# Ledger of designs, part 98: peptides against a protein of PDB entry 3B8E

Target 1, 230 residues: chain A of PDB entry 3B8E
Amino acid sequence: PFLIFIIANIPLPLGTVTILCIDLGTDMVPAISLAYEQAESDIMKRQPRNPKTDKLVNEQLISMAYGQIGMIQALGGFFTYFVILAENGFLPIHLLGLRVNWDDRWINDVEDSYGQQWTYEQRKIVEFTCHTPFFVTIVVVQWADLVICKTRRNSVFQQGMKNKILIFGLFEETALAAFLSYCPGMGVALRMYPLKPTWWFCAFPYSLLIFVYDEVRKLIIRRRPGGWVE

## One batch from the design tools (peptide; made by RFdiffusion4, then SolubleMPNN)

Design b2_p17_3_s1 (from b2_p17_3, 16 letters changed)
Fold by OpenDDE base, seed 2:
Structure b2_p17_3_s1 (fold): chain B 230 residues (1-230), chain A 17 residues (1-17)
Amino acid sequence: as target 1 above (230 residues)
Amino acid sequence: KVKELLEKIEKLIKEAE
């Protein structure tokens, strides 16, 4: 997210405090929860051929999977960001290169895609309005990610939801999202303005997409062990 | 590292403001 902010020179989509909340609050507990997930029956049946190479391959695969998941989460967040800004008159193309003028307090006539002029204060309100939905989008996408990541090859339907720690992580991140979204003072303290309830659903298409994608991936892996999709 | 970078950028933004 931050790299896109720098490269595209768009208004800041996510505040630093929100990023910290993601890293410490929403990512850490789920990551720990995944460590306590029961090993897949198929993984347990495989004798390690070479502990060093198999560990490296597993670490690479895990790193790649987490990298992919992180990218999808970021895409979901950016989607929400662009939707909110578009609803407020700023189309994605117009946001490119706008940061310099956007962040300038002395420019009070920044035009949106429809020729409306926005004061600095109005722009910052819209910017901070994006922070909370971006965060919530990540949390909602993480619901799918956490459910998916508990297994490498087995479907969610086969493995089930037996890990109490994982379930706790899902509730914790959801509760944190609700707290940050609706608790008074979060706009001042965290630059996270209150979220309209409708924005909770903005991430659902992405969560569903990830879920379907991973189930299909796992199905392919089960049918073709050792394929390129691993 | 990303957090540090973000903090640096926030500092730069605050200083530029």
Scores: peptide ipSAE 0.000, ipTM 0.289, DockQ to the pose 0.025
Fold by OpenDDE base, seed 3:
Structure b2_p17_3_s1 (fold): chain B 230 residues (1-230), chain A 17 residues (1-17)
Amino acid sequence: as target 1 above (230 residues)
Amino acid sequence: KVKELLEKIEKLIKEAE
């Protein structure tokens, strides 16, 4: 999100604290999952598969899966961001390059896509209104990962522990999202205004998209082992 | 090829963090 903010020069879609929460949440769960999977494989004295080659393959497969999911999550967050701004009069194309004027406190006549002038204070309210829904969208999209992990046939026993870790991680992220969204004072302290309940539902199509994407990916891999999708 | 591309993207993301 921050890279796109810099590259596209758009208004800041997500606060620094929420970015850190996403980065920590999205990185810790896979890392913990991998650590437990390695520990479990070492404990169970599974047949001496060449531990170096098999670990590398698993790490690459996991990295790829999470990388793809992460991209879809980011797209979901940005979609929510663009929807909120569009509802407030700023179409996506108009946001490109707008950051310089948007962040200038002395410019109080920034025009939206419809010619409406926005004061600095009004613009910042809209910007901060985007932060919470963006974060919540990412969290809700991550719920799809829980469902995806449960449907993987080849790792049912490994899935049990992975599911517990994933459930814990998702619970932590959801609790954090709820805290940041509804705790009084978060709008001032973290620049995250309270979330309208409708924005929770805006993320569901993307959760479904991730689910469908992963199922299609799995289906392709099963039909064409070693194909270009790998 | 997709794997290599994704690994490169992940590396770039990590370097940008």
Scores: peptide ipSAE 0.000, ipTM 0.239, DockQ to the pose 0.019
Fold by OpenDDE base, seed 5:
Structure b2_p17_3_s1 (fold): chain B 230 residues (1-230), chain A 17 residues (1-17)
Amino acid sequence: as target 1 above (230 residues)
Amino acid sequence: KVKELLEKIEKLIKEAE
């Protein structure tokens, strides 16, 4: 998110507090849950591997897959951000280079794409309104990510949802998102204004995309053991 | 990632002051 913010000079899509909530609040319990996941049904069917070379290659491939998933998560967040700003009169093309004037508290006549002027306070309200749904989008996409991380090769339909710790992590993450989104005072304390419940569904296409991507990847791995996709 | 987290915390503390 920060790279696009710096390169495009757009208004800040995600606040520092929100980023900390993602890093500390949403990722810890899921990471622990993976340590207690049951063994894959196909582990014992693997052919003998060279323990030195094949581990390194496999770690690199896993790292690339997680990197790609992270990029899809970021795209989902930015999609939600651009939709909200567009609904408030700021088209994506108009946001490019706008940050300097946007963050200047002495400029109270920043024009949107339709010629409406926005005060500093109004701009900050709409900016902070974007922080919450960006966070919620990441949480919804992480549901799919957490589920797919249970196994390397097996489909989610084959492995099932047996890990109670992972299920607890999903509920904890969702409860945190609801608390940050709707608890009174979060706008002042965390710069996260409440969002309409409909915005929870905005991320679902991206969550589905991650799920389909990983299922296809796993299908290829099962059909071609030892391939470059593993 | 730990270093980045610490930098973010430091930034938050400075913004709260």
Scores: peptide ipSAE 0.005, ipTM 0.273, DockQ to the pose 0.030
Fold by OpenDDE base, seed 4:
Structure b2_p17_3_s1 (fold): chain B 230 residues (1-230), chain A 17 residues (1-17)
Amino acid sequence: as target 1 above (230 residues)
Amino acid sequence: KVKELLEKIEKLIKEAE
């Protein structure tokens, strides 16, 4: 998200607080759950024939999988961001290069895609309106990712402890999302406007996309054992 | 601990604004 913000010079899609909440709140528990999942899988798998090469390959595959999932999560967040801005009169093409004028407090006549002029305060309101739905979209997509990670291993029934950590992670992310979205004091303090319930549904297509992607990936792995996609 | 960390971060952000 931050890279696209720099490259495209678009209005800030995520506040610093929301980024920190994602990195520390939503990503940490999944990372821990996955680390435990890997540790348990390494215990249950027969010793790798070559521990050094097999660990390196597995680490690269995990890194690639996380990178791909992270890109899909970012796309989901950006989709929600662009939908909200489009509903407020700013089409995606118009947002390109708009950041400089958007963030300038002295420019009170920034035009949207329909010629409506927006004051600095109005622009910041709509920007902050994007932060909460973007965050919630990431959380909902992370739920899907956690469920996919759980279903990735045929041995889900053998990993009772992993299931508890996963469930705990889902509850923690949900509680954090609810707290940030519906606490009036936190909303004002964090510049996160209250989330309309409809925005929770904007993430579902991307959750479905992740499910389809993972099922296709699993299918490819099953058809080509030892392939580049493993 | 996560809540305390978030509160500290929020405080730092408010102090930086």
Scores: peptide ipSAE 0.005, ipTM 0.263, DockQ to the pose 0.048

Design b2_p17_3_s2 (from b2_p17_3, 16 letters changed)
Fold by OpenDDE base, seed 2:
Structure b2_p17_3_s2 (fold): chain B 230 residues (1-230), chain A 17 residues (1-17)
Amino acid sequence: as target 1 above (230 residues)
Amino acid sequence: KIKELLEKVEKLIKEAE
């Protein structure tokens, strides 16, 4: 998210404090939970080959899984960010390069995609309105991500939901999201303005999409080991 | 191929951070 902010020169989609909350509050517990997930039945059936190479492969697979989760979460967050800004008159194309003027307190006539002028205060309200939904979107997407990443090849239906730590992580991140979204003072303390309840559902189509995509991917991998989809 | 692409993207992200 921060890299895209710098490269595209868009208004800040996610505050630093919110990033810390993601890293420490929402990502850490789920990440730990994945370490306690039961091994896949297909992996357990494989004879150990070379312990050094197998460890390297496992570390690479874990790194890829976490990298993929982070990318999917970022995409979900940015989707929500662009939707919110578009609803407020700022189309995605118009946001490119806008940061310099957006963050300038002395410019009170920044135009949106429809020619409406926005004061600095109004722009910052919209910006901070994006922070909470971005965070919540990450959490909602993470529900699916955590479920799909517990296995490499097996479907969710085959592996089941036996990891109590994972379940706890899902509740913890959801509770944290609710707290940060609705607790008074979060707008001042964390630059996270209160979330409209409707935004909880903004990520659901995306979450469903990645869930279906990953199940299909895993199905293909099971049928064609070593294929291009791996 | 998707795995390789994801690894490349992850590497690019890490290098940019």
Scores: peptide ipSAE 0.006, ipTM 0.245, DockQ to the pose 0.019
Fold by OpenDDE base, seed 5:
Structure b2_p17_3_s2 (fold): chain B 230 residues (1-230), chain A 17 residues (1-17)
Amino acid sequence: as target 1 above (230 residues)
Amino acid sequence: KIKELLEKVEKLIKEAE
């Protein structure tokens, strides 16, 4: 998200506090939960591997898969950001290069895509209105990510939801998202204004995309053991 | 990532100042 913000010079899509909440608040419990996940049913069926070469290849492939999932998460967040700004009169093309004027508190006549002028205060309200749904989008997408991380090869339908710690992590992450989105004073304290409940559903296509992507990946791994997709 | 985040926070604090 930050790289796109720098390259495109768009208004800030995600606040620093929100980023901290993602990295420290939402990822810790899920990461711990994976350490207590039950062994995959197919682990004992694996052929003997070269412990040096196969570990390195496997670590690289896992790293690439997580990188791809992270890119899909970012795309989901940016999609929500662009939709909200478009609903407020700022089309995506108009946002390119707008940051300098957007962040200048002395410019109170920034025009949107339809010629409406926005004061600094109005612009900051709409910007902070984008921070919350961006965060919520990441949380909803992370639901799928956490579920798929339970296993490397087995489908979620085969492994099931047996890890109580993972389930607790999903509820904790969702509760944190609800608290940050709807608790009074979060707009002033965290620059996160309240979100309409409908925006929780905006991320669902991306969550589904991650789920389908990982299920297809796992299916390929099961059909072609030792392939480059592991 | 946490280190990068801390550096970004520090930068933002300096810019606000």
Scores: peptide ipSAE 0.006, ipTM 0.279, DockQ to the pose 0.027
Fold by OpenDDE base, seed 3:
Structure b2_p17_3_s2 (fold): chain B 230 residues (1-230), chain A 17 residues (1-17)
Amino acid sequence: as target 1 above (230 residues)
Amino acid sequence: KIKELLEKVEKLIKEAE
């Protein structure tokens, strides 16, 4: 999110503290859960297979899967961001390059896509309104990904339900999302205004897209082993 | 090829963090 903020010069889609919460809270626990699952799988796979080659293949497959999931999560967050700004009069194309004027406190006549002028205070309210839904969208998309991983591979389902670390990670990210979204004072402290319940549902289409994408990917891999999709 | 691209992107993201 921060890279796109810099490259596209758009208003900040997600606060720095929230980014840290994602990086440390939502990404670390899944990573640990995968490391444990790999370690447990390696312990169980103490069949006489060459442990070095099988580890490398699994790490590459997992890295690829999580890299793709991370990209879709980011896309989901940005979609929510663009929807909120569009509902407030700022179309995505108009946001490109707007950051300089957006962040200037002395400019109180920044025009939206419809010619409406926005004060600095009004712009910052809209910006901070985006932070919470963006974060919650990522969390909801992560839930969907975890559910999908559980439903598609009977092995992953059995391992995932037994993986206490994965369950703990889901609980942690959900609790963090609820805390940041609904705790009084978070709007002032973290620049995250309270989430309207409707924004929770905005993430569901993206969760479905992740589901469909991963099913299609797996189907293609099954039909064309060693194809360009790998 | 997509795998290599994804690994490169992941590396870039990690380096940017």
Scores: peptide ipSAE 0.000, ipTM 0.249, DockQ to the pose 0.019
Fold by OpenDDE base, seed 4:
Structure b2_p17_3_s2 (fold): chain B 230 residues (1-230), chain A 17 residues (1-17)
Amino acid sequence: as target 1 above (230 residues)
Amino acid sequence: KIKELLEKVEKLIKEAE
């Protein structure tokens, strides 16, 4: 998200606090759950024939998988961001290069895609309106990622502890999302406007995309054991 | 992942300052 913000010079899609909540709140629990899952898999797997090469391959594969999932999560967040801004009159093409004028408090006549002029305060309101839905979109996409990670392992015994950690992660992410979205004090303090329930549904297509992507990936791995997608 | 997270947090703190 931040790289696209820098490269495209678009208005800030996520506030610093929301980014911190994503990184510390939503990514940490999945990371811990996956670390435990890896530790359990390493305990249950027969000793790798070559511990050095098999660990390196597995680390690279995990890194690539996380990189790909992270890209899909970012795309989901950006989709929600662009939808909200488009509903407020700012089409995606118009947002390119707009950051400089958007963040300038002395420019009170920034035009949207339809020629409506926006004051600095109005622009900041719509920007902060994007932060909460973007965050919630990432949380919902992370739920899908957690469920996918659970389904990756065919071992029934691994499902038990993974289920508890997964349920805890889902609960924590949901509680954090609800707290940030509906706490009146957080709205004022964090400039996160209350989330309309409709924005929760904007993430579902991307959750479905992640599921389809993972099923296709699993299918490719099953058909070509040792392929580049493992 | 924790190291990457810490680096992101440090970067965000520096950018917020």
Scores: peptide ipSAE 0.005, ipTM 0.278, DockQ to the pose 0.030

Design b2_p17_3_s3 (from b2_p17_3, 17 letters changed)
Fold by OpenDDE base, seed 5:
Structure b2_p17_3_s3 (fold): chain B 230 residues (1-230), chain A 17 residues (1-17)
Amino acid sequence: as target 1 above (230 residues)
Amino acid sequence: KIEELKKKIEELIKKAE
């Protein structure tokens, strides 16, 4: 998110506080959950052909897969951001390069894509309105990520949801998202204004995409053991 | 590391104010 913000010079899509809530609040419990997950039955049965090279290749492939999932998560957040701004009159093309004027407190006549003028205060309200749904989108996408991380080769349908720690992590992450989104004073304290409940559903296509992507990946791994897709 | 991060965040918030 931060790289796109720098390159495109768009209004800030995600605040520092929201980033910290993701890194410290939502990722830690799930990571612990994954450490306590029972070893997948097929992982332990596989003898490495070459213990040194096969481990390195496997670690690289896992790292690439997590990197790709992270990119899909970011895309989901940005999609929600652009939809909200478009609903408020700012089309994506108009946002390019707008940051300088957007952040200038002395410019109170920034025009949207339809010629409506926005004061600094109005612009900041819209910006902060985007922070919450961006965060919530990441949380909803992380549900899929956590579920797919339970297994390396087996389908989610085969392994099931046996890990109570993972379920607790999903609940904690969702509760945190609800607290930050709807608790009074979060707009002033955290620059996270209340979110319309409908925006929770905006992330679902991306969660589904991650789920389908991982199931296809796992299917390929099962059909071609030792392939480049692990 | 988490405590150090919290301190850095508090410092950043103070600088933004």
Scores: peptide ipSAE 0.000, ipTM 0.234, DockQ to the pose 0.032
Fold by OpenDDE base, seed 2:
Structure b2_p17_3_s3 (fold): chain B 230 residues (1-230), chain A 17 residues (1-17)
Amino acid sequence: as target 1 above (230 residues)
Amino acid sequence: KIEELKKKIEELIKKAE
């Protein structure tokens, strides 16, 4: 998110403290929970080939999986960010390069995509309005990602939700999201304004899409071992 | 690697501030 912010020169979608909260509060516990996930039944049935090579392959696969999860989460967050700004009159194309004027306190006539002028205070309110939904979107996407990543080939329906640590992680991150979204003072402390309950559902279509995609992917892998989708 | 990336990002943020 921060890299895109720098490259695209868009208004800041997520505060630094909020990023830290994601990393420490929402990403670490789920990541640890995945380490305690039971081995997939098909993986356990495979004879070890070369322990050194297999370890390296597993580390690469894990690294790729975490990289993909992070990318998916970022995409979900940015989707929510662009939706909120679009609802407030700022289309995605208009946001490109807008940061310089956006962050300038002395410019009180920044135009949106419809020619409406925005004061500095109004812009910052909209910016901070994006922080909480972005965070919540990450959490909601993580629900799907964590459930998906627990298996490589098996369906979620086949593996089930047996890992108590994973379940705890899901509740913990959800509770943290609720706390940060609705606790008084979060707007001042974390630049996270209170979230309308409707925004909890903004990520659901995206999470569902990822879930369906992964189930289809796993189905293909089961039917065609060694295919391009693996 | 993620922790290293976080540290780098934090350092970049501190430099930008």
Scores: peptide ipSAE 0.000, ipTM 0.255, DockQ to the pose 0.025; fails the geometry check
Fold by OpenDDE base, seed 4:
Structure b2_p17_3_s3 (fold): chain B 230 residues (1-230), chain A 17 residues (1-17)
Amino acid sequence: as target 1 above (230 residues)
Amino acid sequence: KIEELKKKIEELIKKAE
């Protein structure tokens, strides 16, 4: 999200505090749960034929999988961001390069895609209106990712302790998302305006995309064992 | 680790308030 913000020079899609909440609250808990999952699966797997090479290959495959999932999560967040801005009159193409004028408090006549002029205050309200839905979209997409991670394992019975940590992580990130979205003080303090319940559904297409991606990945792995997609 | 994460999040929320 931050890289696209810099490269495309668009209005800030996600606030610094929300980014920190994602990095610490939503990304780290799943990563820890998955690290525990891998450690437990590695303990139950027969000794790797070559511990050094097989560990390196697994770490690279895991890193690639997380990188790909992270990209899909970012796309989901950006989709929600662009939908909200489009509903407020800013089409995605118009947002390209708009950051300089958007963030300038002295420019009070920034035009949207329909010629409506927006004051600095109005623009910032719309920007901050995007932060909460972006965060919630990432949380909902992470729910799908966690469900997919559960389905990647050959044995449901091997999931015992790992499933509890994963479910707890999902509960915590959802509770945090609900708290940040609906706490009256958060609108003023974090500039996270209250989320309409409809915005929770904007993430579902991307959750489905992740599900389809994982099923396709599993299909490729089944057809080509030892491929780069593992 | 989860409790430490909760504390960090709570601290971030308090700093943002």
Scores: peptide ipSAE 0.000, ipTM 0.217, DockQ to the pose 0.064
Fold by OpenDDE base, seed 3:
Structure b2_p17_3_s3 (fold): chain B 230 residues (1-230), chain A 17 residues (1-17)
Amino acid sequence: as target 1 above (230 residues)
Amino acid sequence: KIEELKKKIEELIKKAE
């Protein structure tokens, strides 16, 4: 998010402190949960290949899956960001290069896509209004990520939701999102204004998309072992 | 090949963090 902020010169979609909360708060428990996940039934049946080569392949597979999911998470967050700004009169195309004027406190007549002038204070309110929904979107998308990461080949429905640590991770992420979204003072401390409940639902389509994508991927892998989709 | 590409992207993301 911060890199795109710099490259595209758009208003800051997510604060640095909030990013740290994601990295430290939401990713640790999920990572631990994967270590305690039940072994996939097909993995347990595979004779140990050469431990050195198989570890490398498995690390590669893991890294790729997380990279793709991370990209989808970022896309989900940015989607939410652009929707909020568009609802406030700033279309995505108009945001490109706007940062310089956006962050200038002495410019109080920045025009939106419809010619409405925005004061510095108004702009910052809108900017900070984006932070919370962006974060929540990431968390909701991570729910799907955590669920799909349980297995490489088996469906989530086959593996089940028996990992208590994973369930705890989901709870922790949700609790953190709720805390950051609704705790008094978070708007000042973290530049995260209170979230309208409707924005929680904005992320659900992306979570569903990830879930469906992964289930389809796994289904293809099961039907065509060693195929192109692996 | 797609897996290799994904790994490279992940490495790039890790380096960018």
Scores: peptide ipSAE 0.000, ipTM 0.199, DockQ to the pose 0.019; fails the geometry check

